# Peptides against a protein of PDB entry 5X9X: the designs that were tried, part 25

Target 1, 41 residues: chain A of PDB entry 5X9X
Amino acid sequence: SSVSELEQRLRDVKNTNSRFRKALMEKENELQALIRKLGPE

## One batch from the design tools (peptide; made by RFdiffusion4, then SolubleMPNN)

Design b2_p16_7_s3 (from b2_p16_7, 7 letters changed)
Fold by OpenDDE base, seed 3:
Structure b2_p16_7_s3 (fold): chain B 41 residues (1-41), chain A 16 residues (1-16)
Amino acid sequence: as target 1 above (41 residues)
Amino acid sequence: MERILKEMEELKAKLE
């Protein structure tokens, strides 16, 4: 049904959002690691 | 660098 399709789309968007958030946090952590290597300042 | 690390931690917190 149209309702079930919308519910599925909402789940897919939430899953995609979660994956992108995770990827952004991983990139942030990598940048922090690189910054720490540049020095303690 | 401490300032930059702090700013990045704040950004991380906004992403969570």
Scores: peptide ipSAE 0.033, ipTM 0.563, DockQ to the pose 0.167; fails the geometry check
Fold by OpenDDE base, seed 4:
Structure b2_p16_7_s3 (fold): chain B 41 residues (1-41), chain A 16 residues (1-16)
Amino acid sequence: as target 1 above (41 residues)
Amino acid sequence: MERILKEMEELKAKLE
């Protein structure tokens, strides 16, 4: 049904959003580590 | 670099 399709799409969007948030946080941690290596400035 | 580190911590907080 149209309702079931919307529920599925909502789940997919939520899962995708969660995965991207995790990836962004990991990249930010990586960048922070690199910045620390560049020096105190 | 200290300023950039602070800005990155603020961005992490917004992602939570």
Scores: peptide ipSAE 0.031, ipTM 0.555, DockQ to the pose 0.166; fails the geometry check
Fold by OpenDDE base, seed 5:
Structure b2_p16_7_s3 (fold): chain B 41 residues (1-41), chain A 16 residues (1-16)
Amino acid sequence: as target 1 above (41 residues)
Amino acid sequence: MERILKEMEELKAKLE
């Protein structure tokens, strides 16, 4: 049904959002580590 | 660099 399709799309969006949030956080941690290696300031 | 680190921590906090 249209309702079940919308529910599925919502689940897919939530899963995608969760994955992107995790990836962004990991990249931020990586950048922070690189910045520390480059030196102070 | 310290400013950048601070901004990054703030962004992390918004993601959680």
Scores: peptide ipSAE 0.031, ipTM 0.558, DockQ to the pose 0.171; fails the geometry check
Fold by OpenDDE base, seed 1:
Structure b2_p16_7_s3 (fold): chain B 41 residues (1-41), chain A 16 residues (1-16)
Amino acid sequence: as target 1 above (41 residues)
Amino acid sequence: MERILKEMEELKAKLE
């Protein structure tokens, strides 16, 4: 049904969002490690 | 640096 298709699209968007959040978190962890190497400021 | 690290941790928490 049209509703079922919209629900599927919503799930796909949520899954994509989750993947991007994970990637951002990994990059943030990398940046944090690099910042620690730059000094205690 | 400590300020930046704190801000990054806060942003990380918002992504969870």
Scores: peptide ipSAE 0.032, ipTM 0.561, DockQ to the pose 0.182; fails the geometry check

Design b2_p16_7_s4 (from b2_p16_7, 6 letters changed)
Fold by OpenDDE base, seed 3:
Structure b2_p16_7_s4 (fold): chain B 41 residues (1-41), chain A 16 residues (1-16)
Amino acid sequence: as target 1 above (41 residues)
Amino acid sequence: MEKILKEIEELKKKLE
């Protein structure tokens, strides 16, 4: 049904959003680690 | 460097 398809699309968007948030957090952690390696200041 | 690390920590909190 159109409702079940919209519910599925909403789940897929939520899952995609969660994956991108995780990837961004991982990149921020990587950036922070690199910045710490550049020096104490 | 410490200022940039603090800014990154604030950005991380917004991404959670």
Scores: peptide ipSAE 0.031, ipTM 0.484, DockQ to the pose 0.161; fails the geometry check
Fold by OpenDDE base, seed 2:
Structure b2_p16_7_s4 (fold): chain B 41 residues (1-41), chain A 16 residues (1-16)
Amino acid sequence: as target 1 above (41 residues)
Amino acid sequence: MEKILKEIEELKKKLE
Protein backbone atom coordinates (compact mmCIF):
# COMPACT_ATOMS: atom_id res chain seq x y z
CA SER B 1 0.00 0.00 0.00
CA SER B 2 1.03 3.65 -0.42
CA VAL B 3 1.19 3.96 3.39
CA SER B 4 3.49 0.90 3.68
CA GLU B 5 5.78 2.31 0.96
CA LEU B 6 5.98 5.69 2.78
CA GLU B 7 6.78 3.90 6.07
CA GLN B 8 9.56 1.94 4.31
CA ARG B 9 10.99 5.14 2.75
CA LEU B 10 10.92 6.84 6.19
CA ARG B 11 12.87 3.88 7.70
CA ASP B 12 15.41 4.07 4.84
CA VAL B 13 15.87 7.86 5.35
CA LYS B 14 16.34 7.35 9.13
CA ASN B 15 18.94 4.61 8.51
CA THR B 16 20.78 6.79 5.95
CA ASN B 17 20.74 9.77 8.36
CA SER B 18 22.15 7.60 11.18
CA ARG B 19 24.97 6.33 8.89
CA PHE B 20 25.89 9.88 7.79
CA ARG B 21 25.92 11.13 11.42
CA LYS B 22 28.29 8.28 12.37
CA ALA B 23 30.57 9.01 9.38
CA LEU B 24 30.66 12.76 10.24
CA MET B 25 31.55 12.00 13.89
CA GLU B 26 34.37 9.66 12.75
CA LYS B 27 35.74 12.31 10.35
CA GLU B 28 35.52 14.97 13.06
CA ASN B 29 37.50 12.73 15.44
CA GLU B 30 40.13 12.18 12.71
CA LEU B 31 40.31 15.95 12.06
CA GLN B 32 40.69 16.67 15.79
CA ALA B 33 43.57 14.15 16.03
CA LEU B 34 45.31 15.75 13.01
CA ILE B 35 44.86 19.28 14.46
CA ARG B 36 46.42 18.14 17.78
CA LYS B 37 49.44 16.80 15.83
CA LEU B 38 49.76 19.94 13.69
CA GLY B 39 50.62 22.40 16.46
CA PRO B 40 50.33 23.68 20.04
CA GLU B 41 47.08 24.73 21.71
CA MET A 1 44.41 25.79 18.44
CA GLU A 2 42.44 25.50 21.72
CA LYS A 3 39.53 27.55 20.26
CA ILE A 4 39.34 25.29 17.18
CA LEU A 5 39.30 22.14 19.37
CA LYS A 6 36.45 23.62 21.45
CA GLU A 7 34.42 24.45 18.30
CA ILE A 8 34.96 20.86 17.06
CA GLU A 9 33.67 19.46 20.38
CA GLU A 10 30.56 21.70 20.16
CA LEU A 11 29.87 20.51 16.58
CA LYS A 12 30.26 16.85 17.67
CA LYS A 13 27.61 17.36 20.41
CA LYS A 14 25.15 18.67 17.76
CA LEU A 15 25.58 15.45 15.72
CA GLU A 16 24.90 13.15 18.70
Scores: peptide ipSAE 0.029, ipTM 0.477, DockQ to the pose 0.162
Fold by OpenDDE base, seed 5:
Structure b2_p16_7_s4 (fold): chain B 41 residues (1-41), chain A 16 residues (1-16)
Amino acid sequence: as target 1 above (41 residues)
Amino acid sequence: MEKILKEIEELKKKLE
């Protein structure tokens, strides 16, 4: 049904967003570590 | 550097 398709699309978007959020958090942690290597100040 | 580290921590909190 059109409702079940919309529910599936919403789940797919939520799953994609969760994956991108995780990847961004990992990149921010990497960036923070690199910044600390450049200097603590 | 301390200001940039603080900004990253604030962005991380918004991303969660």
Scores: peptide ipSAE 0.031, ipTM 0.483, DockQ to the pose 0.173
Fold by OpenDDE base, seed 4:
Formats: structure tokens, sequence, C-alpha cells
Structure b2_p16_7_s4 (fold): chain B 41 residues (1-41), chain A 16 residues (1-16)
């Protein structure tokens, strides 16, 4: 059962990590779009 | 601005 709890915690950490990576990617895309709106490089 | 956009592109590749 201790192994099952550790496996559950590992799944939860992996799911949280995946969600944060997605959120960061979306924020980087938003930032890039805002920078492009400021004008030519 | 070109340098900043390039750095953002490299950061995006690291998140994939």
Amino acid sequence: as target 1 above (41 residues)
Amino acid sequence: MEKILKEIEELKKKLE
C-alpha cells in the first residue's frame, strides 16, 4: 500500500508538471505575440 | 527585438 501511495504521488506530480509546462508554453506564446505588436525588431 | 524572439523560440523548444 505504501508503494501504491508513492505511485499515486508520482502520477500526481507528472500530471502537475505536464499542466505547468502547457501553461508556460501558452504564456511564452502570449509574450511573443505582445512583443511582435510593439513594432519591427 | 529579433534577439528576444529567437530566445523565446529556444525556450519554447526546451518546454516541448
Scores: peptide ipSAE 0.029, ipTM 0.480, DockQ to the pose 0.162

## One batch from the design tools (peptide; made by RFdiffusion4, then SolubleMPNN)

Design b2_p17_2_s1 (from b2_p17_2, 10 letters changed)
Fold by OpenDDE base, seed 1:
Structure b2_p17_2_s1 (fold): chain B 41 residues (1-41), chain A 17 residues (1-17)
Amino acid sequence: as target 1 above (41 residues)
Amino acid sequence: EVKELEEEIKKLEEEMK
Protein backbone atom coordinates (compact mmCIF):
# COMPACT_ATOMS: atom_id res chain seq x y z
CA SER B 1 0.00 0.00 0.00
CA SER B 2 1.11 3.59 -0.63
CA VAL B 3 1.89 5.95 2.26
CA SER B 4 -1.18 7.99 1.26
CA GLU B 5 -3.45 4.92 1.54
CA LEU B 6 -2.08 4.12 5.01
CA GLU B 7 -2.60 7.75 6.08
CA GLN B 8 -6.22 7.59 4.89
CA ARG B 9 -6.84 4.31 6.76
CA LEU B 10 -5.24 5.82 9.88
CA ARG B 11 -7.66 8.78 9.64
CA ASP B 12 -10.55 6.33 9.30
CA VAL B 13 -9.33 4.35 12.33
CA LYS B 14 -9.03 7.57 14.38
CA ASN B 15 -12.57 8.60 13.38
CA THR B 16 -13.91 5.17 14.33
CA ASN B 17 -12.05 5.31 17.65
CA SER B 18 -13.60 8.73 18.38
CA ARG B 19 -17.10 7.34 17.63
CA PHE B 20 -16.55 4.36 19.94
CA ARG B 21 -15.24 6.59 22.74
CA LYS B 22 -18.35 8.76 22.44
CA ALA B 23 -20.64 5.71 22.44
CA LEU B 24 -18.92 4.29 25.55
CA MET B 25 -19.24 7.63 27.34
CA GLU B 26 -22.95 7.80 26.50
CA LYS B 27 -23.46 4.24 27.78
CA GLU B 28 -21.57 5.07 30.97
CA ASN B 29 -23.77 8.14 31.48
CA GLU B 30 -26.89 6.00 30.96
CA LEU B 31 -25.59 3.43 33.46
CA GLN B 32 -24.85 6.14 36.04
CA ALA B 33 -28.36 7.58 35.59
CA LEU B 34 -29.85 4.12 36.22
CA ILE B 35 -27.63 3.64 39.30
CA ARG B 36 -28.87 6.98 40.67
CA LYS B 37 -32.50 5.93 40.10
CA LEU B 38 -31.85 2.71 42.03
CA GLY B 39 -30.31 4.70 44.89
CA PRO B 40 -31.82 5.10 48.37
CA GLU B 41 -34.18 7.86 47.26
CA GLU A 1 -18.14 -2.97 16.82
CA VAL A 2 -14.79 -2.51 18.64
CA LYS A 3 -13.56 -5.69 16.92
CA GLU A 4 -13.71 -3.92 13.55
CA LEU A 5 -11.37 -1.20 14.84
CA GLU A 6 -8.97 -3.80 16.22
CA GLU A 7 -8.97 -5.66 12.91
CA GLU A 8 -8.28 -2.46 10.93
CA ILE A 9 -5.38 -1.53 13.23
CA LYS A 10 -4.01 -5.06 12.83
CA LYS A 11 -4.19 -4.74 9.02
CA LEU A 12 -2.32 -1.41 9.14
CA GLU A 13 0.38 -2.94 11.33
CA GLU A 14 0.84 -5.81 8.87
CA GLU A 15 1.03 -3.44 5.85
CA MET A 16 3.69 -1.34 7.62
CA LYS A 17 6.03 -4.38 7.87
Scores: peptide ipSAE 0.097, ipTM 0.723, DockQ to the pose 0.552
Fold by OpenDDE base, seed 4:
Structure b2_p17_2_s1 (fold): chain B 41 residues (1-41), chain A 17 residues (1-17)
Amino acid sequence: as target 1 above (41 residues)
Amino acid sequence: EVKELEEEIKKLEEEMK
């Protein structure tokens, strides 16, 4: 139904958002690790 | 200073969430 399709789209958006948030956190951690390797901040 | 750059990047990443 149209309602079930909208519910599925909402779940997909939430899942995508969660994945992007995780990826950004991982990139931040990678960046911080590289900064530490370069020397004093 | 690397710290200032790190904080700026962190702020931009947070805006992308």
Scores: peptide ipSAE 0.055, ipTM 0.558, DockQ to the pose 0.038
Fold by OpenDDE base, seed 2:
Structure b2_p17_2_s1 (fold): chain B 41 residues (1-41), chain A 17 residues (1-17)
Amino acid sequence: as target 1 above (41 residues)
Amino acid sequence: EVKELEEEIKKLEEEMK
């Protein structure tokens, strides 16, 4: 593979990683909201 | 799925050899 193809795949990996990090943060926020709803208050 | 990211990174590492 050319260096340019590897650089493109690295960009794709970084973009995918960013999407997964965002999804995990959203799920964590959902869990925190549920925990608050189940709290003693 | 996080596994998809791991597989893509693995492919990059193999091509860099």
Scores: peptide ipSAE 0.097, ipTM 0.727, DockQ to the pose 0.554
Fold by OpenDDE base, seed 3:
Structure b2_p17_2_s1 (fold): chain B 41 residues (1-41), chain A 17 residues (1-17)
Amino acid sequence: as target 1 above (41 residues)
Amino acid sequence: EVKELEEEIKKLEEEMK
């Protein structure tokens, strides 16, 4: 049904959003690692 | 790309009308 298709697309959108959030967190972690690397040894 | 997600959400909003 149209409702079940919209529910599936909503799940897909939520999954994509979760992936983007994870990618942003990983980039923040990478940035922090670089900051530490440039800091005092 | 975040824009692709925004476009997908926009499509869902239009289909819900």
Scores: peptide ipSAE 0.095, ipTM 0.722, DockQ to the pose 0.491

Design b2_p17_2_s2 (from b2_p17_2, 11 letters changed)
Fold by OpenDDE base, seed 4:
Formats: C-alpha cells, structure tokens, sequence
Structure b2_p17_2_s2 (fold): chain B 41 residues (1-41), chain A 17 residues (1-17)
C-alpha cells in the first residue's frame, strides 16, 4: 500500500542518516588523532 | 582515506624541528 511504501522510505532515510552520522564521527576522530600526533612540537 | 593529511602532518613536523 501507499502507506507501507512511505513507511519503508522513512526507514530507509533513517538508516541512511544513521550511516552518514557514523561516517562523519569516524572521520572527525581520525582528524583529531592526526592533530594530536602533530602536537606542539 | 587520511594518507594525504598524514603526509602533510609529517612534513609540518619536520619543518618544526
């Protein structure tokens, strides 16, 4: 049904959003680790 | 991929020595 399709699309958007949030957090952590390695040398 | 950033950081560290 049209309702079931909209519910599926909403689940897909939520899953995609969660994956992007995780990827952004991982990239931020990688960047912060590199900044810490540079240090005040 | 952070290899380019790692290389840039390593080059900066060498300049600060």
Amino acid sequence: as target 1 above (41 residues)
Amino acid sequence: EVEKLEQEIEELKKKME
Scores: peptide ipSAE 0.030, ipTM 0.471, DockQ to the pose 0.014
Fold by OpenDDE base, seed 1:
Structure b2_p17_2_s2 (fold): chain B 41 residues (1-41), chain A 17 residues (1-17)
Amino acid sequence: as target 1 above (41 residues)
Amino acid sequence: EVEKLEQEIEELKKKME
């Protein structure tokens, strides 16, 4: 049904959002670790 | 490379908007 499809799309958006948040934090942590080790380059 | 990571972070931020 259209409702079930919208519920599925909402789950997919939530999963994608969670993955992007995790990736953003991991990249930020990696960036900060490199800056601490080497300084701005 | 720090510059590539900065670009990846900015691209991820834009996808979250």
Scores: peptide ipSAE 0.030, ipTM 0.546, DockQ to the pose 0.053
Fold by OpenDDE base, seed 5:
Structure b2_p17_2_s2 (fold): chain B 41 residues (1-41), chain A 17 residues (1-17)
Amino acid sequence: as target 1 above (41 residues)
Amino acid sequence: EVEKLEQEIEELKKKME
């Protein structure tokens, strides 16, 4: 049904958002670790 | 190396908008 498809799309958007948030956190942590070791480069 | 990671972070931020 159109409702079930919209519910699935909402789940997919939430999952995508969660993945991007995780990726941002990982990259930020890596960046901060490098900055702490070497300073801005 | 730091500059590449900064660019990757900005690209990810744009995808979240």
Scores: peptide ipSAE 0.031, ipTM 0.558, DockQ to the pose 0.051
Fold by OpenDDE base, seed 2:
Structure b2_p17_2_s2 (fold): chain B 41 residues (1-41), chain A 17 residues (1-17)
Amino acid sequence: as target 1 above (41 residues)
Amino acid sequence: EVEKLEQEIEELKKKME
């Protein structure tokens, strides 16, 4: 049904957003670790 | 590479907008 499809799309958007947030935090943490090792570059 | 990671972070931020 159109309602079940909209509910599925909402779940997919939430899952995608969660994945992007996790990836962003992991990259930020890696960047900060490298900055601490190498200094400003 | 720090520059590559900075670019990847900026691209991810744009996709979250």
Scores: peptide ipSAE 0.031, ipTM 0.551, DockQ to the pose 0.050

Design b2_p17_2_s3 (from b2_p17_2, 10 letters changed)
Fold by OpenDDE base, seed 4:
Structure b2_p17_2_s3 (fold): chain B 41 residues (1-41), chain A 17 residues (1-17)
Amino acid sequence: as target 1 above (41 residues)
Amino acid sequence: KVEELEKEIKELEELMK
């Protein structure tokens, strides 16, 4: 049904958002590690 | 360059809250 399709789309968007949040966190951690290795620049 | 990328990521994280 149209309602079930909208519910599925909402779940997909939420899952995508969660994946992007995780990716950003990982990249932030990588950058912080690099900054610590290079020192203040 | 690393500091610029960190700033951009921080801004994106804030936008996605």
Scores: peptide ipSAE 0.033, ipTM 0.538, DockQ to the pose 0.048
Fold by OpenDDE base, seed 5:
Structure b2_p17_2_s3 (fold): chain B 41 residues (1-41), chain A 17 residues (1-17)
Amino acid sequence: as target 1 above (41 residues)
Amino acid sequence: KVEELEKEIKELEELMK
C-alpha cells in the first residue's frame, strides 16, 4: 500500500541519517587524532 | 496525512544527497 511504501522510505531515510551521523563523528575523531599527532609533543 | 508524509520524506531524501 502507499502507506507501507512511505513507511519503508521513512525507515530508509532514518537509516541513512544514522549512517551519516556516524561517518561525521568518525571523521571528526580522525581529524582530532591527526591534530594531536601534529601537536608540539 | 499521506501527502504531508510524502513531502517530509522527499525533503529529507533531498537533504541526504
Scores: peptide ipSAE 0.051, ipTM 0.656, DockQ to the pose 0.106
Fold by OpenDDE base, seed 3:
Structure b2_p17_2_s3 (fold): chain B 41 residues (1-41), chain A 17 residues (1-17)
Amino acid sequence: as target 1 above (41 residues)
Amino acid sequence: KVEELEKEIKELEELMK
């Protein structure tokens, strides 16, 4: 059971990491869109 | 245009919470 608990915690960390990576990518894309709007064009 | 950018920045700040 100790091994299965560690495996579950590892899955939870991987899922959390994936969610945060997606959120950061979305924020970066929006920031880049703002930067483009401020550009010389 | 500045007002639009200010709105988008505010939305990003709310998403950072």
Scores: peptide ipSAE 0.025, ipTM 0.541, DockQ to the pose 0.023
Fold by OpenDDE base, seed 1:
Structure b2_p17_2_s3 (fold): chain B 41 residues (1-41), chain A 17 residues (1-17)
Amino acid sequence: as target 1 above (41 residues)
Amino acid sequence: KVEELEKEIKELEELMK
């Protein structure tokens, strides 16, 4: 039904959002690691 | 109500691009 299809699309968006949040955290961690490596020493 | 949900889902999908 149209309702069940919308519920599926909403689940897919929520799953994508969760994956993007994880990817952003990993990218931030990598950026911070690079900043530490390039930092003044 | 279904049309409102369709619009909201479409906006969320666009943000994920």
Scores: peptide ipSAE 0.050, ipTM 0.654, DockQ to the pose 0.105

Design b2_p17_2_s4 (from b2_p17_2, 10 letters changed)
Fold by OpenDDE base, seed 3:
Structure b2_p17_2_s4 (fold): chain B 41 residues (1-41), chain A 17 residues (1-17)
Amino acid sequence: as target 1 above (41 residues)
Amino acid sequence: EVEELEKEIKELEKLMK
């Protein structure tokens, strides 16, 4: 049904959002490591 | 000088929560 399709799309968006949040956190950690290598500035 | 970048990172961490 149209309702079941909308519920599925909402689940997919929530899963995608969670994946992007994790990826952003990993990139932030990578950036912090690079800043530490650059040195105190 | 990277202190401003470190501050911006901390602000982004708060927004991700």
Scores: peptide ipSAE 0.018, ipTM 0.431, DockQ to the pose 0.036; fails the geometry check
Fold by OpenDDE base, seed 5:
Structure b2_p17_2_s4 (fold): chain B 41 residues (1-41), chain A 17 residues (1-17)
Amino acid sequence: as target 1 above (41 residues)
Amino acid sequence: EVEELEKEIKELEKLMK
């Protein structure tokens, strides 16, 4: 495998990681919103 | 969502062979 292909895959993994981190944050926010709605408040 | 990560992992595994 070429160094250039490895560098490309590293960029792709970083982009994927960023997308999944965002998705997890959104899911956490959704969960928190539901918890607040179910709370006694 | 998880499918994209699975695809990337699979491609990396191919590249490392």
Scores: peptide ipSAE 0.037, ipTM 0.580, DockQ to the pose 0.307
Fold by OpenDDE base, seed 4:
Structure b2_p17_2_s4 (fold): chain B 41 residues (1-41), chain A 17 residues (1-17)
Amino acid sequence: as target 1 above (41 residues)
Amino acid sequence: EVEELEKEIKELEKLMK
């Protein structure tokens, strides 16, 4: 049904959002690692 | 000089909230 399709689309958007949040966290960790490698500058 | 990386981290932290 149209309702079940919309519910599935909402689940897909939530899953995509969670994946992007994880990717952002990984990028933050990468930046912090680079800062630590450079030292205090 | 790591100020640009620090700015990027700050922006990411803001977006992740």
Scores: peptide ipSAE 0.020, ipTM 0.473, DockQ to the pose 0.037
Fold by OpenDDE base, seed 1:
Structure b2_p17_2_s4 (fold): chain B 41 residues (1-41), chain A 17 residues (1-17)
Amino acid sequence: as target 1 above (41 residues)
Amino acid sequence: EVEELEKEIKELEKLMK
């Protein structure tokens, strides 16, 4: 691969990693909200 | 959400070929 292709891959991996981290955090928050609804009271 | 990540992965796989 050319240097330009590697630079593009690095940008895409960083963007994908950021999106995955955000998605996981949102799913964790959703699960916590559901757990609280099913919790005691 | 997951669909957009799957699209990005597919594009990266094409670049690796």
Scores: peptide ipSAE 0.036, ipTM 0.574, DockQ to the pose 0.169

Design b2_p17_3_s1 (from b2_p17_3, 9 letters changed)
Fold by OpenDDE base, seed 2:
Structure b2_p17_3_s1 (fold): chain B 41 residues (1-41), chain A 17 residues (1-17)
Amino acid sequence: as target 1 above (41 residues)
Amino acid sequence: SVEKELRELEAEIERQR
């Protein structure tokens, strides 16, 4: 049904958003590690 | 600085949650 399709799309958007948030957090952690390697600037 | 930009990015991510 149209409702079930909209619910599926909403789940897909949430899953995509979750994956992007995870990727951003991983990159943030990587940047923090690089900053620590650079030293106390 | 890179550190300042990182903090700003973190703040922006938090605003969008």
Scores: peptide ipSAE 0.026, ipTM 0.481, DockQ to the pose 0.035
Fold by OpenDDE base, seed 5:
Structure b2_p17_3_s1 (fold): chain B 41 residues (1-41), chain A 17 residues (1-17)
Amino acid sequence: as target 1 above (41 residues)
Amino acid sequence: SVEKELRELEAEIERQR
C-alpha cells in the first residue's frame, strides 16, 4: 500500500474509534438514566 | 484492539517513509 493509503486508513481508524467511544458513552448514559428511574432514590 | 491497530499502522507508515 502507498503511504497516502495507509495515512487514510489511520484517519479512518481514529474516526471509527471516536464514533464508537461516543456511542458507548451515550449507551452508558442511557443505562444510568434507566437505573436511576428504577432506583428508590 | 483499535489501539493496537493504530500503533501498527503508525509503525508501518514510518517504515515506508
Scores: peptide ipSAE 0.085, ipTM 0.685, DockQ to the pose 0.467
Fold by OpenDDE base, seed 1:
Structure b2_p17_3_s1 (fold): chain B 41 residues (1-41), chain A 17 residues (1-17)
Amino acid sequence: as target 1 above (41 residues)
Amino acid sequence: SVEKELRELEAEIERQR
């Protein structure tokens, strides 16, 4: 049904959102690692 | 600074959650 299709799309969006949030955290960790390599200043 | 910009980005991500 149309409702079932919308529910599936919502699940897909939530999964995509979760993947992007993980990617952002990994990029943040990489930036922090680079900052540490450059020094605390 | 890079550290300040990182903190600002972290805050913006949290505001968008």
Scores: peptide ipSAE 0.025, ipTM 0.479, DockQ to the pose 0.035
Fold by OpenDDE base, seed 4:
Order: C-alpha cells, then structure tokens, then sequence
Structure b2_p17_3_s1 (fold): chain B 41 residues (1-41), chain A 17 residues (1-17)
C-alpha cells in the first residue's frame, strides 16, 4: 500500500542518516588521531 | 588543516541531530 511504501521510505532515510552519522564520527576519530600524532597545533 | 576539518565534521554532526 501507499502507507507501507512511505513507511519503507522513512526507514530507508533513517538508515541512510544513521550510516552517514557513523561515517562522520569515524572520520572525526581519524582526525583526532592525526591531531594527536602531530601534537598541539 | 586537520583541526579545521575536525571542526567542520563536528559541526555537520550537530546539524544532523
């Protein structure tokens, strides 16, 4: 049904958002590690 | 700079909350 399709789209958007958030946090951790290697700058 | 990129990522995370 149209409602079921909208529910699926909402789940897809939420899943995509969650994946992007995870990727951003992983990149933040990588950058923090690089900052620690370089020292205070 | 690495510090600038970190700040930008933190800001992006906050915008998506």
Amino acid sequence: as target 1 above (41 residues)
Amino acid sequence: SVEKELRELEAEIERQR
Scores: peptide ipSAE 0.030, ipTM 0.514, DockQ to the pose 0.037

Design b2_p17_3_s2 (from b2_p17_3, 12 letters changed)
Fold by OpenDDE base, seed 1:
Structure b2_p17_3_s2 (fold): chain B 41 residues (1-41), chain A 17 residues (1-17)
Amino acid sequence: as target 1 above (41 residues)
Amino acid sequence: SVEEELRRLEEQIKEQR
């Protein structure tokens, strides 16, 4: 049904969003590590 | 600075959420 299709699409968007959030967190951690290597200035 | 640019990007990501 149209409702079930919309629910599926919403789940897919949420799953994709979760994956991207995890990737961004990992990149943020790496950037912070690089900042620490550069120093506080 | 690298730190300020990072902060700017983080704020942009936050705005998209």
Scores: peptide ipSAE 0.023, ipTM 0.429, DockQ to the pose 0.035
Fold by OpenDDE base, seed 5:
Structure b2_p17_3_s2 (fold): chain B 41 residues (1-41), chain A 17 residues (1-17)
Amino acid sequence: as target 1 above (41 residues)
Amino acid sequence: SVEEELRRLEEQIKEQR
């Protein structure tokens, strides 16, 4: 049904959002590691 | 500073949610 399709689209968007959040976390960790290499400044 | 720039970017990301 149309409702079921919309619910599936919402799930797909949430899954995409989850993947992007993971990617952002990984990049944050990378940036923090680089900051630590620069020193406490 | 690099840390301040990072903080600003993180806040911008938060505001977009």
Scores: peptide ipSAE 0.023, ipTM 0.424, DockQ to the pose 0.034
Fold by OpenDDE base, seed 4:
Structure b2_p17_3_s2 (fold): chain B 41 residues (1-41), chain A 17 residues (1-17)
Amino acid sequence: as target 1 above (41 residues)
Amino acid sequence: SVEEELRRLEEQIKEQR
């Protein structure tokens, strides 16, 4: 049904959002590690 | 600085959650 399709699309968007949030967190950790390697300045 | 720019981006991400 149209409702089931919309529910599936919502799940897909939520899954995509979750994956992007995880990727951003990993990149933040990588950047912080590089900053620490460069020093406090 | 790179650190301050990163902090600003982190705050923007937090605000959008």
Scores: peptide ipSAE 0.024, ipTM 0.427, DockQ to the pose 0.034
Fold by OpenDDE base, seed 3:
Structure b2_p17_3_s2 (fold): chain B 41 residues (1-41), chain A 17 residues (1-17)
Amino acid sequence: as target 1 above (41 residues)
Amino acid sequence: SVEEELRRLEEQIKEQR
């Protein structure tokens, strides 16, 4: 049904969002490591 | 600073959610 298709699309969007959140966390950790190498300023 | 720019970008990402 149209409702079940919309529910499936919503699940797909939520899964994609979760993957992007993980990628952003990993990039933040990488950037913080680089900042530590550059110094406190 | 790099730290302040990073903080601003993170705040912008938060506002888009």
Scores: peptide ipSAE 0.023, ipTM 0.422, DockQ to the pose 0.035

Design b2_p17_3_s3 (from b2_p17_3, 10 letters changed)
Fold by OpenDDE base, seed 3:
Structure b2_p17_3_s3 (fold): chain B 41 residues (1-41), chain A 17 residues (1-17)
Amino acid sequence: as target 1 above (41 residues)
Amino acid sequence: SVEEELRRLEKEIEEQR
């Protein structure tokens, strides 16, 4: 593969990783909301 | 507790990044 193709693949991986990070943060927020409903302990 | 389990899971996710 050319350098240009490798750069494109790297961009795609970074974009995919960013999307997964966002999804994980949303799940963390959901779990924290459930914890708050159950109480502080 | 649920809070402790969440903390452990978040740590595991970070270690895999």
Scores: peptide ipSAE 0.024, ipTM 0.444, DockQ to the pose 0.034
Fold by OpenDDE base, seed 2:
Structure b2_p17_3_s3 (fold): chain B 41 residues (1-41), chain A 17 residues (1-17)
Amino acid sequence: as target 1 above (41 residues)
Amino acid sequence: SVEEELRRLEKEIEEQR
């Protein structure tokens, strides 16, 4: 693979990682909302 | 508890960054 192809693959991996981080944050917020519905404990 | 499990998972995610 050329250097440009490797750079593109790295950008794609970074974009995928960013999307997964966002999804995890959204799930964390959803779980926290559910915990609040269950009560203080 | 669900709260403690969530805290553990959040910590694990942060440690992997």
Scores: peptide ipSAE 0.024, ipTM 0.439, DockQ to the pose 0.034
Fold by OpenDDE base, seed 1:
Structure b2_p17_3_s3 (fold): chain B 41 residues (1-41), chain A 17 residues (1-17)
Amino acid sequence: as target 1 above (41 residues)
Amino acid sequence: SVEEELRRLEKEIEEQR
């Protein structure tokens, strides 16, 4: 049904969003590690 | 600075959530 298709699309969007958020968090952590190597200035 | 740029990017990411 149209409703079931919309629910599936919403789940797919949420799953994709979750994956991207995880990737961004990992990149942020790496950037912070690099900043620590550069020093506080 | 690199720290300020990182802070800006983190803010932009949060605004998209």
Scores: peptide ipSAE 0.024, ipTM 0.442, DockQ to the pose 0.034
Fold by OpenDDE base, seed 5:
Structure b2_p17_3_s3 (fold): chain B 41 residues (1-41), chain A 17 residues (1-17)
Amino acid sequence: as target 1 above (41 residues)
Amino acid sequence: SVEEELRRLEKEIEEQR
């Protein structure tokens, strides 16, 4: 049904959002590691 | 500072959630 299709699209969007959040976390960790290499400044 | 810039970006990301 149309409702079921919309629910599936919402699930797909949430899954995509989850993947992007993971990617952002990984990039943040990378940036923080680089900052630590620069020193406590 | 680089740390302050990172903090600002993190805040901006959170505000868009």
Scores: peptide ipSAE 0.023, ipTM 0.434, DockQ to the pose 0.034

